# Peptides against a protein of PDB entry 6A30, part 138

Target 1, 150 residues: chain A of PDB entry 6A30
Amino acid sequence: AQDADNVLQPIMDLLDSNLTLFAKICEKTVLKRVLKELWKLVMNTMERTIVLPPLTDQTMIGTLLRKHGKGLEKGRVKLPSHSDGTQMIFNAAKELGQLSKLKDHMVREEAKSLTPKQCAVVELALDTIKQYFHAGGVGLKKTFLEKSPD

## One batch from the design tools (peptide; made by RFdiffusion4, then SolubleMPNN)

Design b2_p29_2_s3 (from b2_p29_2, 11 letters changed)
Fold by OpenDDE base, seed 5:
Structure b2_p29_2_s3 (fold): chain B 150 residues (1-150), chain A 29 residues (1-29)
Amino acid sequence: as target 1 above (150 residues)
Amino acid sequence: DERVEKLLKTIERLRGKEYAEKLRKELEE
């Protein structure tokens, strides 16, 4: 459970900050596409974070992700003017870019088979992430989340 | 929409140009 939280919390912090912005500025169809891309990114990042690095590295990665995610929380997002919205999207994009960089760093590590412990962490994490992305029905469809090839 | 373009640039960074252009076409249909 703690290992799952260590992986999930930084991701969730980043997602919460950015998705709130996207939910405000994007049309529903665009938002769904964004969510699908974020889903893929999160799933891939989570898998790699759990499978590839030692537990110590997972904590470090999580800390790095959390540190970058916290920077976005403080702005009481006043309904941005069009210019402010663009800047916010840019900032969100920058944060997502950090996740992509993390992915690239992790690809260099040899893929290991999942241990039973890692499997349990993944299962717990998956349930939480699926629930998050479903967002009570306003997010991604359950069928998409369940049948996702990622 | 300028916001959509910023999003697509983000996706381009994450998934590459080809994927972003595919998504652009899907959003325009």
Scores: peptide ipSAE 0.014, ipTM 0.432, DockQ to the pose 0.028; fails the geometry check
Fold by OpenDDE base, seed 1:
Structure b2_p29_2_s3 (fold): chain B 150 residues (1-150), chain A 29 residues (1-29)
Amino acid sequence: as target 1 above (150 residues)
Amino acid sequence: DERVEKLLKTIERLRGKEYAEKLRKELEE
């Protein structure tokens, strides 16, 4: 359970931050399409994160997350002006791009058979992520989530 | 919409130009 949380939490934090922004700026149809792309990205990232030895993941994800965490000082939530929204989108896009680069640089190690523990973590993670992306029916359809080849 | 174009540019970076162009066509439909 703790290992699953350690893998999921960084992904969920990234999703929450980016999806909140996208939900504000995108129409419903565009948002759903973006969610589908993010779903694919998350599935691919999870596959790699779970297959990768635990030690390398905490440092790379932790280093990527720690660089962005310093800027949230407790200041008054000023509603970002239109210009601030664009910069936030750019920053979110940059973060997503870093995940994509991580995808490109991570050598497809041969699909090693997951251990029973890794399988349990994957199953728990998948259920949590499916629930998140479904979002009580506001997000992606259950049929898409269940039939996704990713 | 300018916001949609910015999003498509992001998708282009993530998935490539061909994919972003297909998505653009789907959104204009």
Scores: peptide ipSAE 0.014, ipTM 0.416, DockQ to the pose 0.027; fails the geometry check
Fold by OpenDDE base, seed 2:
Structure b2_p29_2_s3 (fold): chain B 150 residues (1-150), chain A 29 residues (1-29)
Amino acid sequence: as target 1 above (150 residues)
Amino acid sequence: DERVEKLLKTIERLRGKEYAEKLRKELEE
């Protein structure tokens, strides 16, 4: 449970930041498509994060998240002007791009078969992430999440 | 929609032009 939380927390923090932005700026159909792409990204990243030693990934993800998370704390709920929305999309895209680059750097390690412990962590993490992406029915359909080949 | 175009440009940067154009087509249908 603790290991699952350690893997999930950085991912969830990233997702919360990006999804909040996308939910505000995207039309419903576009949002669903973005959520599907994020789902694929998260599945691929999570698999690698669990297989790879937790310490290096947490530090890299945490460092990436900490560097970009500081920009959002200015608490003025200014209605995102169209310009602010674009900058936010760009920042979110940059964060996603960094995750993708992290993925590319992680590809070099041989896909080792998951140990039973790692499988249990993945299973718990998947359930939590599926629940998150379902978002009480406003997100992705459960059937899609369950049938996803990712 | 201007927001969609901005998003597509962002996706183009992240995933490449071919993927962005595929997504554009799907969104316009």
Scores: peptide ipSAE 0.013, ipTM 0.412, DockQ to the pose 0.027
Fold by OpenDDE base, seed 4:
Structure b2_p29_2_s3 (fold): chain B 150 residues (1-150), chain A 29 residues (1-29)
Amino acid sequence: as target 1 above (150 residues)
Amino acid sequence: DERVEKLLKTIERLRGKEYAEKLRKELEE
């Protein structure tokens, strides 16, 4: 449970931060698409985070989050102007791109077979993340989450 | 579920209740 929490917490923090941002800037159709992309990203990140030594991944996710998180602390919800929204989308896309780059950096480490414990953590993490994205039916469809190739 | 509800609440705050409910419906569809 603690190991799952250690893996999940950074992901959940990322999701909370990004979803809040996307909720602010995206229209409905765009938001749904972004959620799908985030799902893929999270699945890919989680797979890598669990396959890699837990400590390095948490630090890397934390570092990525910390580098990007500096912008969110300014508490005044200024409704971003349309221009600000585009920039925020660009920044979010850049964040996603950095996660993709992290992906490339992480793939270079030998994909060790997951231990049974790691598999259990992955399964628990997956269930939690699926639940998060499904959100009682208000998020991504359960069928989409279950059929996701990621 | 709690986090999506938080998101929906955020959307409700930002876009209004009607929009949040429309989003909820569309996400369920």
Scores: peptide ipSAE 0.017, ipTM 0.393, DockQ to the pose 0.062; fails the geometry check

Design b2_p29_2_s4 (from b2_p29_2, 9 letters changed)
Fold by OpenDDE base, seed 4:
Structure b2_p29_2_s4 (fold): chain B 150 residues (1-150), chain A 29 residues (1-29)
Amino acid sequence: as target 1 above (150 residues)
Amino acid sequence: DERVEKLLKTIEKLRGKERAEELRKELEK
């Protein structure tokens, strides 16, 4: 449980900050597209966080999320005009893109097979994340989340 | 927005009521 929470908290913080905003500013079809990209990112991030030694990844995700999230916290998100919403999506996409650069640094550690404990953590984390992305039916469809190869 | 409310309900289930309320307040500013 604690290990799952440690993995989930950074992800959930990211999701809370971004998905709520996207849900507000995006049209449904645009939101779904954004959610799909975020889903891929989250899955990739989670895979790395769980597969890589727990200590380095939490700090890196937290540091990356903090380095990039510091820009989101201080802004009184005045409901930006449509133009500002696009910029926010772009900024979020940039933040997400920087998480992709983590990909190149983290890929170098040997993909060790997950221990049964790590698998259980992954499963719990996946269920939680799926529920979040589903967002009570307004996010991604359960069928998509369940069938996602990610 | 119904979508936001559903999302907040999901967050409430996942993160607790306090966090959902915080996010709601942030969205209402």
Scores: peptide ipSAE 0.016, ipTM 0.448, DockQ to the pose 0.728
Fold by OpenDDE base, seed 1:
Structure b2_p29_2_s4 (fold): chain B 150 residues (1-150), chain A 29 residues (1-29)
Amino acid sequence: as target 1 above (150 residues)
Amino acid sequence: DERVEKLLKTIEKLRGKERAEELRKELEK
């Protein structure tokens, strides 16, 4: 449970920060496409993060997420001007791009089989993320989440 | 890489080509 939370919390924080912005600025069809791509990215990142040694992963994801979190600490909910909202999307996309680069660095390590503990963490994390992306029916369809090859 | 490209295409539709290209350049750094 704690290991799952350690993997999930950074992902959920990223999603919560960015999805609200995307929901406000995107047309419904575009939002659905963004959500599908984010889903795939999250699945790949989660799979790789759980396969990598626990000590290096928390620091890298935590550092990637913390370095960008300092920009969000200016707690003035100034309704981002259209310009500020754009910058937030770019920052979010940059964060996602860094996660993708992390993916490229991680591809070099041989796909080790997950231990039973790691499998349990993946299953728990997957169920939580599926529930989040479904969002009570306003997000991605259950059928898509269940049939996703990722 | 393909997923990043799809995201960039989505941003291009939302924000225009200039903004998508700016993001691409930042991701390549």
Scores: peptide ipSAE 0.014, ipTM 0.396, DockQ to the pose 0.025; fails the geometry check
Fold by OpenDDE base, seed 5:
Structure b2_p29_2_s4 (fold): chain B 150 residues (1-150), chain A 29 residues (1-29)
Amino acid sequence: as target 1 above (150 residues)
Amino acid sequence: DERVEKLLKTIEKLRGKERAEELRKELEK
């Protein structure tokens, strides 16, 4: 439980700050696209965190998520128009989603099998993240989250 | 916004009431 929380906390902090803003500003269709890109980012970040030694993980996740999250926070300034703001968020989410493509190159090299403890941490983390992305039915569909190849 | 409220309720369940209120305050700025 504590290990799962340590992995989740940096991710959830980023998600909490950004997804609420996106939910407010984005149209439903744009929001779904943003959530899908963020889902990919989160899954990719979690996989890196679990494979990497615990000490480097918080800093790397926090740095990767913060570096890209700061790009999203900069969008918190004066949205000139609702349409322009939504497009900016969509573009930012698309940029975040491109980080997932970078991972496919890194993960192929470090296909280390997870230990039973790591698997348990992943399962707990995934359940929490799935619930978050589902967001009481306003986020991603449960069927999408369960069938995600990530 | 109803969607925001549902999201905040989800955050409250996952992260606690304090965190949900912090996010609410941030959205009101």
Scores: peptide ipSAE 0.017, ipTM 0.464, DockQ to the pose 0.773
Fold by OpenDDE base, seed 2:
Structure b2_p29_2_s4 (fold): chain B 150 residues (1-150), chain A 29 residues (1-29)
Amino acid sequence: as target 1 above (150 residues)
Amino acid sequence: DERVEKLLKTIEKLRGKERAEELRKELEK
């Protein structure tokens, strides 16, 4: 459970920060397409994060998230002006891009078969992420999430 | 839409140019 939380929390924090922005600025159809792309990215990132030694990834993801999380000062949720939304998207893209770069650094280690413990963590993480992406029916359809090559 | 172009640029950075172009073609339909 704790290992699953350690993997999920950084991903969820990243998703919450970025998807809230996307939900505000995107039409429903565009949002669904963006969510599908993010779903694939999250699945790939999660798989690699669980397969790789958790300590290096947590420190890198945590350091990346902490550096960007400090910039959200408690300022009044002013409706992000179009310019603020753009900067947030850019920052979100940069954060996700850093995750992708992290992915590129991680690709060099041979995909070892998941241990039973890692499989259990993946299953728990997948269920939580599926619920998140479903978002009470506002997000992706359950059928899509289940048919995704897990 | 400027917002769509920004999203496409984001996808390009995350998933590459090919995937961004596929999404662009779908959104223009």
Scores: peptide ipSAE 0.014, ipTM 0.408, DockQ to the pose 0.028

Design b2_p29_3_s1 (from b2_p29_3, 11 letters changed)
Fold by OpenDDE base, seed 2:
Structure b2_p29_3_s1 (fold): chain B 150 residues (1-150), chain A 29 residues (1-29)
Amino acid sequence: as target 1 above (150 residues)
Amino acid sequence: SLLEEIKKLAEEAKKQPKEMTWSELAKEL
């Protein structure tokens, strides 16, 4: 339980923060594309974070998350102007790009077979993330989530 | 708003008995 929480909580905090932001600033079509890319990123990050030693990833994900979380504490969420929304999308995309690069750095360690415990964590995390991204039918289609190669 | 609907769905998803919240998942894992 606690090991999975340590892996999933940073991802969920990232997802909650970014999805809430993207839902505010993105058009429906853009939001769907962002959600698809986030889904791929989350699946790949989760797989790697579970397969790879947890210490380095938590620190990097935590540092990335903390760096963005500090900007949200000031109370008046002024609807970002169109320029601010674009910059926030760009910053979020840049962070996603950094997570993708982190992904590429992590790929080089041989895909060790997941232990049965890691498999169970991945499966449960996958189901929860699928439900989250499906968001009661307003998010990504179940067929897309199930057929995703990630 | 789409935001309120997404938030509502996220909160409703937390209430559905089959949807283990991350907090519930964290408790079971």
Scores: peptide ipSAE 0.014, ipTM 0.372, DockQ to the pose 0.045; fails the geometry check
Fold by OpenDDE base, seed 1:
Structure b2_p29_3_s1 (fold): chain B 150 residues (1-150), chain A 29 residues (1-29)
Amino acid sequence: as target 1 above (150 residues)
Amino acid sequence: SLLEEIKKLAEEAKKQPKEMTWSELAKEL
């Protein structure tokens, strides 16, 4: 549990921040597509984070997240004008793009067979992420999450 | 790249700026 939380928490914090923004700004079809792409990204990042030495990646993701998380004070967010919404999407896309670039810079060490302990952590992490993306039925369908090749 | 895809989606979202709640998304997913 704790190992899975340590791996997932930085990713979830990023996702929560970005998905909240996307939910406010994006039309349904756009949001659905974004969620599918984020799911793929998260699955690939988790696989790498658990298979590759977790210490370096958590620190990099955590450091990237800590720099951007300070700005959203709880002010009564007046619905930003359409122009402001686009800029916010662009900024969120830039943050997600940094996560994607991090993925590309992570040397694909040969997929060493996961140890039984790593498999258990992956399974728990996957269940937690599936639950998160399902979001009590408001997110992606369980059938999509279960049939995902990622 | 994922960034390019998200940017493309953001530009598409500008064309149809309808706010959607998670509850509405859940009904259509």
Scores: peptide ipSAE 0.017, ipTM 0.437, DockQ to the pose 0.071; fails the geometry check
Fold by OpenDDE base, seed 5:
Structure b2_p29_3_s1 (fold): chain B 150 residues (1-150), chain A 29 residues (1-29)
Amino acid sequence: as target 1 above (150 residues)
Amino acid sequence: SLLEEIKKLAEEAKKQPKEMTWSELAKEL
């Protein structure tokens, strides 16, 4: 559905932008922690977008994610100083925190059963996202991704 | 680098014939 694209594409744009930023400015252990939080956020957003949504919630998430994706593109040019890096992490964390708040405003509708086709698409999407977050072993561990309750 | 690998995987995820782009996934959803 077009509505799923409107939500999922901004999530990917947000991830690409944030991972690029965090990989430059974060120490490896901090980066892993950030990646775990991003993973949870993405999984929760996808779950809500696929399993729970009234159309209104999807549009809100999509709009929020699009605003954040556009904001991060402007920061791409200059390697910030160490102080600027911390502020950028804080800003990115704040942006991600706003997505978490949207979670609380989403009316928990009863989980709709996915059709077999939708399940297959979700499985494919999950595999793609797992590969993305694993990043050849430099990202999240496979065992974490597979055992994630999200 | 981590960035190069992340980008590579992101591009591979978009381009692999079995791996649908988000837009393609959304069309199938």
Scores: peptide ipSAE 0.013, ipTM 0.401, DockQ to the pose 0.042; fails the geometry check
Fold by OpenDDE base, seed 3:
Structure b2_p29_3_s1 (fold): chain B 150 residues (1-150), chain A 29 residues (1-29)
Amino acid sequence: as target 1 above (150 residues)
Amino acid sequence: SLLEEIKKLAEEAKKQPKEMTWSELAKEL
């Protein structure tokens, strides 16, 4: 359904933008750590968006992603000084922290059993995202993606 | 560079005809 593409496209655009930035500014070890946190974030966000009925407006995740995505466009790409890179990591961590707080505020409504169709969609979405994060072996390890509790 | 490989893989993932694009998946749903 168009709804899945509408949810995933903003996430993928954000990931592409952020991963490109992080790959430029981060050392390999830091980049891998950031990728792991982004993976967890995407998995948790996707799980909530698919499992939680549309009652919690697609607008909040889309608006959170869109508000932060628009902030990146206007800045003239001054090579972030080491301080700016740290601040961007801190802001990304702060956003991750806000999403973690969203975890605490979302009342554990009983996870309605996904319909077989919804399960198939989630599985395919997960496979595609795993392939993206694996990035032909330059990204996250397959074993990490498969064993991730998220 | 890692960036070039990631970009190349992202473009190849978009071009590989057999991997159902999100839009194609969305149409089958």
Scores: peptide ipSAE 0.012, ipTM 0.370, DockQ to the pose 0.042

Design b2_p29_3_s2 (from b2_p29_3, 12 letters changed)
Fold by OpenDDE base, seed 1:
Structure b2_p29_3_s2 (fold): chain B 150 residues (1-150), chain A 29 residues (1-29)
Amino acid sequence: as target 1 above (150 residues)
Amino acid sequence: SLLEKLLEKAEEASKLPKEMTWEELAKEL
């Protein structure tokens, strides 16, 4: 449990911030597509974070997250102008892109076979993320989350 | 890259007029 929480918390904090922004700006069909791509990204990042030595990745993800999270004060939701929304999405996607670059840096370490303990952590982490992306029925369908090849 | 695809989808989204609530999203997902 604690190991899964330590792996997931940085990813979840990033996802919560970005998904809140995307939910405000994106049309439904686009948001669905973004959520599917985020799901793939999260699955690939988790697989690598659990297979790779967990300590280096948590510190890098946590450091990246702490730098960007301070800027969105609770200002009254004025509908950002169409241009402001696009720039916010671009910035959020740029932050997600830093995760993809982190992914590329992690690929260089040989995919070690997961130990039974790592497998148990992955399974618990996957269940937690499936619940998060399902969001009590508001997010992705359970059938998609269960049948995803990721 | 996955980022480029996300940026492309986000750019396409920005062209669409309606803010979506999570409840509205849940109905289409």
Scores: peptide ipSAE 0.020, ipTM 0.451, DockQ to the pose 0.074; fails the geometry check
Fold by OpenDDE base, seed 2:
Structure b2_p29_3_s2 (fold): chain B 150 residues (1-150), chain A 29 residues (1-29)
Amino acid sequence: as target 1 above (150 residues)
Amino acid sequence: SLLEKLLEKAEEASKLPKEMTWEELAKEL
């Protein structure tokens, strides 16, 4: 339970923040592409975060999330101007790029077989993330999420 | 708008199924 929260909560906070932002800024076609890339990134990050010792990843993901989360507190959701939307997409893409780099740094530790506990955490996390990305049929198709090689 | 519905659904989907909070899911994990 608590170990899964430690892995899932940073990912979910990232996803929630980014998907809410992308849903506001992106056209439907762009949003779907972003969601597909986010899905791949999340699956790869989650797999590695669960396989790797939890301590270093929480601090890095938490630090990455905290650095970017501080900007959203001011309550006036002004529809960002086209320029602001582009900058937000760029910032979000930069965050995704940082997660991808984090992924590359995490790859170096040999693929240890997941313990049964880690497998259960991954399975539950996968189901939750699939439901989130499906978003009641508005998001990604179930068939895509289930057949993803990630 | 379709965007508002997507946002609302994404926000609703970010909320675990209304029946299970992240904290409740966390407790089951």
Scores: peptide ipSAE 0.016, ipTM 0.354, DockQ to the pose 0.048; fails the geometry check
Fold by OpenDDE base, seed 5:
Structure b2_p29_3_s2 (fold): chain B 150 residues (1-150), chain A 29 residues (1-29)
Amino acid sequence: as target 1 above (150 residues)
Amino acid sequence: SLLEKLLEKAEEASKLPKEMTWEELAKEL
């Protein structure tokens, strides 16, 4: 449980920040598509984070993700003009792209079979993320989350 | 890359005039 929370918390913080932005600026159908791509990104990042590095690299992910989360102060987000919205999406996507780069750095370790403990952490993490992305029915459909090959 | 796909979708979203909050999205779902 605690290990899963430690792995997930930085990802969740990033997702919360970016999804809040996307929800404000995206049309519903586009938002769903973005959410699907985010789901894939998160799943792929988690797989690499749990399978490849020892617990020390999770701290690096956490630090990278936390560094970006601090910048969104609760300030009265004036709805930026359409141009500002695009730039905000681009910035948020760029931040998510740093997760993809981290993914590439982690690929260098040989895909070891998950230990039973790591499997349990992954399962718990997956359940938590599925619940998050489902968001009480507002987000992705349960059937999509369960059938996702990611 | 997945990032490129995200950026593409985000760009498509930015062209759409309707800002939808999570609350509005929840009401439509």
Scores: peptide ipSAE 0.016, ipTM 0.428, DockQ to the pose 0.077; fails the geometry check
Fold by OpenDDE base, seed 4:
Structure b2_p29_3_s2 (fold): chain B 150 residues (1-150), chain A 29 residues (1-29)
Amino acid sequence: as target 1 above (150 residues)
Amino acid sequence: SLLEKLLEKAEEASKLPKEMTWEELAKEL
């Protein structure tokens, strides 16, 4: 549980920040698409993060998330001007692009079978992420999250 | 890339100043 929370917390914090931003800035159809792609990205990143040795991957994702996440905390909710919103989306997408590149770097390690502990972490992580992306009913539909092939 | 397409769409969406509440998102999702 605690290990799963430690792995997920940086991802969840990034997702919270980015989804809150996207929810404010994106039109509904765009937001839905962004959420779907974020879901795929998170699922793929999580799958790889948990399949890879827990210590190195947490550090890499945590380092990537920490290295880029330090910039997002300080912004008092000024309604970003159109330019500020676009720049924030660009920055968020750049961060997501780096997570996607991390995916490509992680492909080089052979998919090890998940240990029972890793499976439990994955299950807890999946439930937490599903709840997050569902966002109390305002995010992605449960049916989408459950039927997602990712 | 998919990310570039998302960025492009997000940029297009950012031009539409609709503050969409989570409640509005929930109605269409």
Scores: peptide ipSAE 0.019, ipTM 0.435, DockQ to the pose 0.075; fails the geometry check

